# Ledger of designs, part 136: peptides against a protein of PDB entry 4GMN

Target 1, 375 residues: chain A of PDB entry 4GMN
Amino acid sequence: RYANITLLALVTLASIGTDFQETLVKGNQGSRESPISAADEEWNGFDDADGDAMDVDQKSSSGEDQEEDYEEIDVKEDDEDDDDDSITSEMQADMERVVGADGTDDGDLEDLPTLRELIQTAVPQLIRLSNLPIDSDESLTIQSHALSALNNISWTISCLEFANGENANIHNAWYPTAKKIWRKTILPILEADSADLKLATQVTSLAWAVARVLHGETPTDGNPHRKFISLYHSSKQQAGGNSNSIEEPEDPFQGLGVKCIGVVGSLAHDPAPIEVNREVGVFLVTLLRQSNNVPPAEIVEALNQLFDIYGDEELACDKEVFWKDGFLKHLEEFLPKMRTLTKGIDKRTQPELRTRADEALLNLGRFVQYKKKHA

## One batch from the design tools (peptide; made by RFdiffusion4, then SolubleMPNN)

Design b2_p17_5_s1 (from b2_p17_5, 10 letters changed)
Fold by OpenDDE base, seed 3:
Structure b2_p17_5_s1 (fold): chain B 375 residues (1-375), chain A 17 residues (1-17)
Amino acid sequence: as target 1 above (375 residues)
Amino acid sequence: PKVKLSKEAFRVPPYQV
């Protein structure tokens, strides 16, 4: 009975985290003015000041008007008012306030009571539940659901802007909690060296969400970047032996390899130690060099991480790692391979992977040109 | 103020369903 109520509460917290993100994404999409044709905008780096989203020039390929006579399937709008009671009116009001907040309020979540309760009351309990001794199938189930809830909450928070002091109140409330998730949930699971790839995938997803907020301020205790690099390599070795047991995630971006790349990329941002940055940068560049044996989704993520890490020429890692270790040459040599890889992705069977690969290819060309001008 | 979602927020997050 208590277990079922706890599981229901954990599932509800996980759902709330998902719905909150979907609402943030929908709210931001509605706020995008029509993309100005940024085709001709010179890539000036990833300067946080210039809010130039790389407008992917949707060249409207005039595909011929095949008037496919879509039979008007009279989908009766059964207005099933599925009152998806998942989002409370208080949570919706908190979401609207988060989207409206100008970050001027001192660290107090007074105006965000549901988010406050999530961070201050729910997350500390989820951390405790994720650290229970595993002695039963019930304790495994509780840990999995606690990790899922922590993942969804952490991902949702990681979708908020924190650059330039945006949402500073939320950042200040989340930051110590994110460090606590890292130290109390993520590190102990990584140190347990479990052969459980499901658990490894869950903890790596959570680690990515947390690291997307903490970046180079993520606790360096126990060299976590090396643990995730090791996990990446171990996961590749295990997948080669037992093809039947890991349902390849239907989404290529949900793979453990992508998640490992996302974590280590995020950990390598300034103010990460230069040696951490170097080890991650060398790992990512090595994936590009070995691209014939790397899934396309992992290549897309590795490119994006390389752009985000080395997009600012003012950072110490630009001089001490990017230029010193000759990364530009590796990126330039990878351009023709990326064009071939991207063209090999079928738009009909993998439309998202193709879109993200087309974007990453465009960005790779711009990034190489940028770095050549700033050499 | 429009919450600027981070440029990375448009990268489809690995939601665990």
Scores: peptide ipSAE 0.061, ipTM 0.798, DockQ to the pose 0.541; fails the geometry check
Fold by OpenDDE base, seed 5:
Structure b2_p17_5_s1 (fold): chain B 375 residues (1-375), chain A 17 residues (1-17)
Amino acid sequence: as target 1 above (375 residues)
Amino acid sequence: PKVKLSKEAFRVPPYQV
């Protein structure tokens, strides 16, 4: 019974996750405004204030047009017609309603029966399975599968829009469940202080997905941000030792270091305690200062988290942390290092890492300019 | 408007298979 619910949840979520990824990829391909046209958009912070366009006098310096030949990556759709009849017509209809870009369906959870059963029936059982006493290899396997299922659920839900009251029914159903995952699954595993880096990676991935919805409303009991910062440092110390390297994931953004940064960044958002925000902000800025020994993907994630945390000047953390602790100077001093780092990434061998680094570099320039104007 | 969704959504969830 539990194995069938875990399997059904995993299959349902693999399907929701795949179609969500495909919809996101298709949505991004349709919005290929060239990275050049995105360069001219003024970054005005997170406030949608109708601020008058300041006339920036563009002095035309005639720099020679080097036509960089953009090789069109022909993504061959290998149509592997694996007729996996595992997607029920109800699951597909729920996915089309949740993933469909037409934000017109005020779909009550009554209209999302599969998602309702995942949140209300599956997740409470997965939380129980993740909390079983570990007394055998079988109980450890059950815990790992329960954590994987909770991860995929939490990540899929964390990709839904919740801004401006969008998907409020789903948010309201998920929010108490997300807090329960945090208190009943994540905190007990983090408190057990296990040397199992596989378990630590699974719980950190789940914690990031949960914290992407809860942000600064994530329970602060036991200072979990310090545990994830400690885990970040411990993982770096172990990687420098003996060649039983946990294979660094082929994807640079799947690394435990990136996941730790994503968790602590998400935990530091308003209404997080100012001291939690400060400790996280100092950690992130310290990574930029020490960037010579930090993987590029962790730098990209640390920059994105800093922009998301300190992009609103009306928040208490802007005055009490960003300005008070002198973060602008560190970001400005990092800008030439980020240009060198980004240019050092091979577009042919690491295209995603290069694209995300180019975007983070562009955003860093805009963010520094914005903060200098609002000083 | 459209660019905010893309940043959060392109953090491809680390799906555990």
Scores: peptide ipSAE 0.036, ipTM 0.772, DockQ to the pose 0.340
Fold by OpenDDE base, seed 1:
Structure b2_p17_5_s1 (fold): chain B 375 residues (1-375), chain A 17 residues (1-17)
Amino acid sequence: as target 1 above (375 residues)
Amino acid sequence: PKVKLSKEAFRVPPYQV
């Protein structure tokens, strides 16, 4: 009884986090001008000032009423009172306020009561549940659901902009909680060195979501980047030996390899220790050199992480790692391989992977040109 | 002023529970 209520509450919290993320993604799909159409703008680095947030301009297009006579498909709404696990009107109003707020209020999330309760009340309980002693299949199930809920909440928060002081109130509330997730949930599970690839995938997904907000301020205690690099290599060795197809996730970007790259890339951002940055940068560049044996989605993620880490020439990692370790040469040598890789992706069977590979190829060309101009 | 979804928000794979 208690366990079933706990599991239901964990599933509901995980659902809320997913639906909130999906609504953010759907709300932003309307503003997707393809980044491919901005082909003519010279990439000038990541200047912190050019935080061109996609302003979701709700242009109220007064489109003229073309009465196209769509036949009333009499969809019998069977009024099954499925408790529509949809974003509550309060969460939608919080999302609209988040999406509306001038990020200048250092306030204690007073205007965002649902988000406040998620961060201040729910997440601390989920951290506690993820740390329960594993003594039964029930405790393993509770841990898995607590990790799923933490993942979905953390991913949703990681979709918010925090650059240039945007959403500073949310950032300030989340930051200590994110560090607590890292230290109390992620690190203990990584240190346990479990052969459970499902648990490893859940923890790596959560670690990526947390690291996308904390970046180089993620706690470096125990060198977690080396644990994720080791997990990446171990996952590749296991996939090669046993024809237990870990069913490659239907989405190529949901793979454990992509998640490991996303975590270590995020951990390597400024102000990360230069040695952490170097070890990650060398790992990512090594994937590009070995690209014939690397899934295309992992190459796309590794490129994006390399751009985001080394896009600013004012950062210590540009001089001390990028230029010193000769990364530009490896990126330039990879450019023709990336063109071949991208052209090899079937647009019909893998449209998203092809689009993201076309974008990463375009950005690689621009990034190489930029770095050559600033050499 | 709408929350700037990070340019990376679209790189977030949908998490399936």
Scores: peptide ipSAE 0.057, ipTM 0.796, DockQ to the pose 0.478
Fold by OpenDDE base, seed 2:
Structure b2_p17_5_s1 (fold): chain B 375 residues (1-375), chain A 17 residues (1-17)
Amino acid sequence: as target 1 above (375 residues)
Amino acid sequence: PKVKLSKEAFRVPPYQV
């Protein structure tokens, strides 16, 4: 009984995270300038004009580890009120407010009660449930659902704009929680070195969502970038040997390889340690060099990550990695291959992959021209 | 101020359905 109620609550939290995202996407569709319509804009780099480096005052709060006695989840059987899988009026109101909030700086989510409860109440429970000892099929199922819920919440939050102090209240509330997810959920699962590719895919999806907000401020303890690179290579080796094709996800961008690239790319952003950046940059450039054996979706993601990491010439990684390790030459040599790869994608059968490859090809041309002008 | 989805947010998140 309790296990079924817990599973239902986890499924509901995962659905809430998905529905919240769909509504964010729908609400913003009216402001989508098609990224392809920017065909005539020169890539001017990332003009981060007003980089007021938020001095995140490292108040080393020596938080004494208050062993908060995690009281037993008294899952009250609250009544079967109608499963209208519709976005609750409260979630919609919170979304309208996230749109409306002139952010007071204090990380206070007073005006966003549903999002507050997701971050402050639900996520800590999901972290706990993701850390259960796996001793049964039930505990494995609970972990899987907790990871799915954490994934969907984290992805939804990672879709918010946080540049230029936008949504600062949400960022400030999420940032410590995202670090907690990383340290308490992601790292322990990655350290367990499980041969379970399903679990590895779940944790890698979550890691990408978290790293899309934390970027180079993601905890580097235990060199997680190397674990994801190793996981990338291991996933490619297993696909060749076992005729149990874990069904390649119908969406090419849902593949474990793409997720690994997305994580390590995000981890390599400033202010990541320069050696982490170098190892990731070399990995990504190596994928381009080996592109004949790399799925097109992984090439698209690797290119996008390279643009995002090395788009700013003021960053230490531009001089110390991009120029020093000769990445421009590899990108330029890849341009003809990318044109061939992109043209080989059928627009009828894979319209999204083709669109994203056409965009990545365009951006690669612009990026190479930009870097040649700024050499 | 509209929730600006990051221009990158259109990279379809790997939602676990």
Scores: peptide ipSAE 0.067, ipTM 0.803, DockQ to the pose 0.621; fails the geometry check

Design b2_p17_5_s2 (from b2_p17_5, 9 letters changed)
Fold by OpenDDE base, seed 2:
Structure b2_p17_5_s2 (fold): chain B 375 residues (1-375), chain A 17 residues (1-17)
Amino acid sequence: as target 1 above (375 residues)
Amino acid sequence: MKVKLSRYAFEVPPYQS
């Protein structure tokens, strides 16, 4: 009885975390006509104010109108008005306030009661439940569900903009809680060195969500970046040996390899220790050098992480790692390989992977040009 | 508000059938 109530509560908290994301998406779409996927952020570099806009004369190649008579497959949009009544009116009102808040109010989470209770009341209980001794299948199930709920909450919060003091009240409330998740949930699971790839995937997903907010301020105790790099390599060795491959997730970006790259990339951002940054940067550049044996989604993520880590020339890691370790040469040498890789992705079977690879290729070209200009 | 939607790490709760 108590276990079933606990599991139901954990599932409900994990659902609320997902529904918050969907509501944030819908609320932001009401202000911007297109869902900016994480893909649609073209890396433009830092706009130096004096950038002479090179008029790229787009020669209008008049491609002839071949009217291919696409038979209207009358896909009945079953307007399943899934009035997913799961979104509470209070949760919607909190998300509308978060989306609409001009970031000027140093305000307490007083105006965000649902989010406040989620961070201050629910998350501490989830941390407690994730730390239960594993002595039964029931305790393992409770841990898994607590990790899922923490994951969804942490990802939702990591989707908020915190740059330039935007959502500072939420950031300030979340930041100590995120550090608590890291120290009390993530690190103990990583230290246990479990051979459970499911648990490793869950904790790595949670670690990525947390590290997307904490960045280089993520606690470096016990060198967690090396553990995630080790986990990356271990996951590749296991996939090659036992044909009982855990079914590769249908989404290439849900893979443990991508999640490991996302975590270590996030951990390497300023103000991370230069040695942590170097070890991660060398790992990421090594993936590009070995790209023939690396899934395309991991290459895309590794590129994005490299752009985010080394995009700012004012950061100590630019001089002490990027230039000193000769990363530009490796990125430039990777350009023709990336073009081949991207062209090899079928747009029909993997549209999202292709889009994100096309963007990462574009950004790689721009990034290499930027770094050559600022050398 | 720029929502950086990395959709990629939400765990679907096992009861959303």
Scores: peptide ipSAE 0.029, ipTM 0.689, DockQ to the pose 0.210
Fold by OpenDDE base, seed 3:
Structure b2_p17_5_s2 (fold): chain B 375 residues (1-375), chain A 17 residues (1-17)
Amino acid sequence: as target 1 above (375 residues)
Amino acid sequence: MKVKLSRYAFEVPPYQS
């Protein structure tokens, strides 16, 4: 009885985290007439005010317009009034406030009661449940569900903009809690060195969500970036031996390798120690050099992390790592390989992977051109 | 807010399938 109530509560908290994300997405789309797909954020570099658009006369060869007659699949919108009673009116009101909030500097969530209760009441219990002694299948199930709930809450909060002091109240409330999740949930599980790839995937997903907010301010005690790099390599060795057990996630971007890259990339952002940045940068560039044996989704994520880490030339890591360790040469040498990789992805069978690879290829070209101008 | 939606790793609750 108590176990089932606890599991139901954990599933409900995980659902609330997902529904909170969907509502943030819908609320943000309602403010912009055009759904800019989350995939259409082209890395534009810095806005160099120098408007010399060199007219690169791309003679696009006239490929014949095969008008593929898209049969208008009359998807009857079955107006299933999914009375998705999941979103409370209080949660909806909190979401509308989060989307509209000009950040007040006070870490006071007085105006966000549901989010306050999630951060202050629910998350501390989830941290406790994720740290229970594992002595039964029931305790494993509770840990898994607690990690899922922490994951979804942490991902949802990581979707909020915190740049330029936006949502400062939420950031200030979340920041100490995110550090607590890191120190109390993530680090102990990573230190246990479990052969459980499911648990490793869950904790790495959570670690990525947390690190997307903390960036280089993520606690560096115990060199967590090296643990995730080790986990990346260990996961590749295990996948080669036991082809039978873990269904590769249907989504290429949900793989443990992608999650490891996302974590270590996020950990390497300023103000990370320059040596942490170097070790991560070398890891990411090494993936590009070894790209023949790396899944395309991991290459896409590694490129995106490299752009985010080394986009800013004012950062110490640009001079002390990017230029000093010759990363531009490796990126330039990777351009023709990325074109081949991207063209090898079938648009019909893997449309998302192809779209994100096309974006990453475009951004790689722009990034290399940018860095060559600022050399 | 520009939300880079492409980098999410939500766990679908096992009862929403």
Scores: peptide ipSAE 0.031, ipTM 0.689, DockQ to the pose 0.201
Fold by OpenDDE base, seed 1:
Structure b2_p17_5_s2 (fold): chain B 375 residues (1-375), chain A 17 residues (1-17)
Amino acid sequence: as target 1 above (375 residues)
Amino acid sequence: MKVKLSRYAFEVPPYQS
């Protein structure tokens, strides 16, 4: 009886986390409807002019073979300065839609009662429930549902913009709680080194959501990046040996490999220790070098993480890792492989994977060009 | 360089059958 009530509460909290995310996404779509002034353009009706069907007779005239001397029109290659500005504006616009960067005044946590209760009341209980002694299938079920609820809440918060001091009140409320999730829920499960790939996938998903807000300020105690790299490699070894294919998630981007890449990428952001950044950067670049044996979704995520980590030249990791370890050469050498990989994805069967691969390919070209200009 | 954010990884709670 108590278990069923607890499970129902956990399912409800997980659902509130998803519903809140959907509301944020829909809210960001609604603010961009500039009122298209319904200019009542009176659609002037097409006058049905009764144009008589004149019988045009079939006359068969045998026109002669005039050898028209096709003058070679020297088509000047007009250097169409491809105004690359348009696609950057659309991508920026799509990011602003996802990130919630409508500069609406940072709603005080007082104005966000649902989010406040999720952070201050629900999350501390979920952390407690995720740390219950596992002594029964019931306690394991409670842990799994507590992790799912923490995952959905953490992902929802990680979809808010915190750059440039945006949502600073939410960030300030979440930050200590996120560190508590990391230290009290994520690290203990990672230290237990369980052979349970389901639990590993849940904790890695949660770790990614938390690390997307904490970045390089994520607690480095016990070298968690190495644990996720180890988990990545272990997951690949298990998939190759046992014909119990864990059904690859229907969504290629929900795989444990993608989640591991997302975590370690997020952990490598500034102000991460340079050695942590290097180990992650080398891991990601090594995936690109081995791309023939890596799922396309993992390549897409590894590229995005590399762009996010090394996109700022003012960061210490740019000089001390990116340039020093010669990452540009590896990215440039990967461009033709990425083109082949992307073209190999069927748009009909995997439209989302293809779209994200096309975007990652475009960004790879731009990133390589950017880094060459700033060399 | 603005890069596309990594997609969210929401868990759908298993429907208690």
Scores: peptide ipSAE 0.030, ipTM 0.687, DockQ to the pose 0.132
Fold by OpenDDE base, seed 5:
Structure b2_p17_5_s2 (fold): chain B 375 residues (1-375), chain A 17 residues (1-17)
Amino acid sequence: as target 1 above (375 residues)
Amino acid sequence: MKVKLSRYAFEVPPYQS
């Protein structure tokens, strides 16, 4: 009885985290700014005011228009009005306020009561539940659902803009809680060195969400970046050997390898220690050098992380790591391989992977050109 | 508001499949 009530409450908290994300997506789509997936940020570099647009001569090869008459399969949307009564009018009002907030109020979460209760009341209980002694299948189920709820909440908050003081009230409320999740939930699970790849995937997903807000201010105790790099390598060794591979997620970007790259990339941002940045940067550049044995989604994520880490030339990591360790040469040598990789992705079977690879290829070209100009 | 919505890390609750 108590277990079923706890599980229902955990599923409801995980749902609230997902529904909050979906409403933030829908609210942002209603504004003329398309939801930028973490892929869809065109790296614009620094605006150098000299607009010499190199006219890339579009040689028009006339491909013949084969009009394939696709029969419009009239998929009757059975409007099963599943009255998803999950979204309360208070949650909708909080989500509308978050999407519309200009971040100017250093105020308490007084105007965001649902988000306040989520951060101040729910998350501390989820941290407690994720730290229960595992002595039964029931305690393991409770831990998994508590991690799922923490994951969905942390990801939703990590999707908010915090640059330029936007959402500062939410950032200030979340920041100490995010550090608590890291120290009390993530680190103890990573230190337990469990052979459970499901638990490792859940904690790595949560770690990525938390690290997307904390960046280089993520607690460096016990060198967690090395644990995620080790987990990346261990996951690749296991996938090659036993037919009980965890079903590779249908979405290439949900893979444990992508999640490990996302965590370590986020951990390497300023003000991370230069040695942490170097170890992560060398790991990411090594994936590009070994790209013939790396899934395309992991290459896309590794490129995006490299752009985010080394995009700013004013940061100490640009001089002390990027230039000093010769990363530009490795990125230049990777350009022709990335073009081949991207062209090898079927647009029909993997449209999202192809779009994100085309974008990462474009950004790689721009990034290499920018870094050559600032050499 | 540019929301960096990474769709990729939400765990679908086991009852929404």
Scores: peptide ipSAE 0.029, ipTM 0.685, DockQ to the pose 0.208

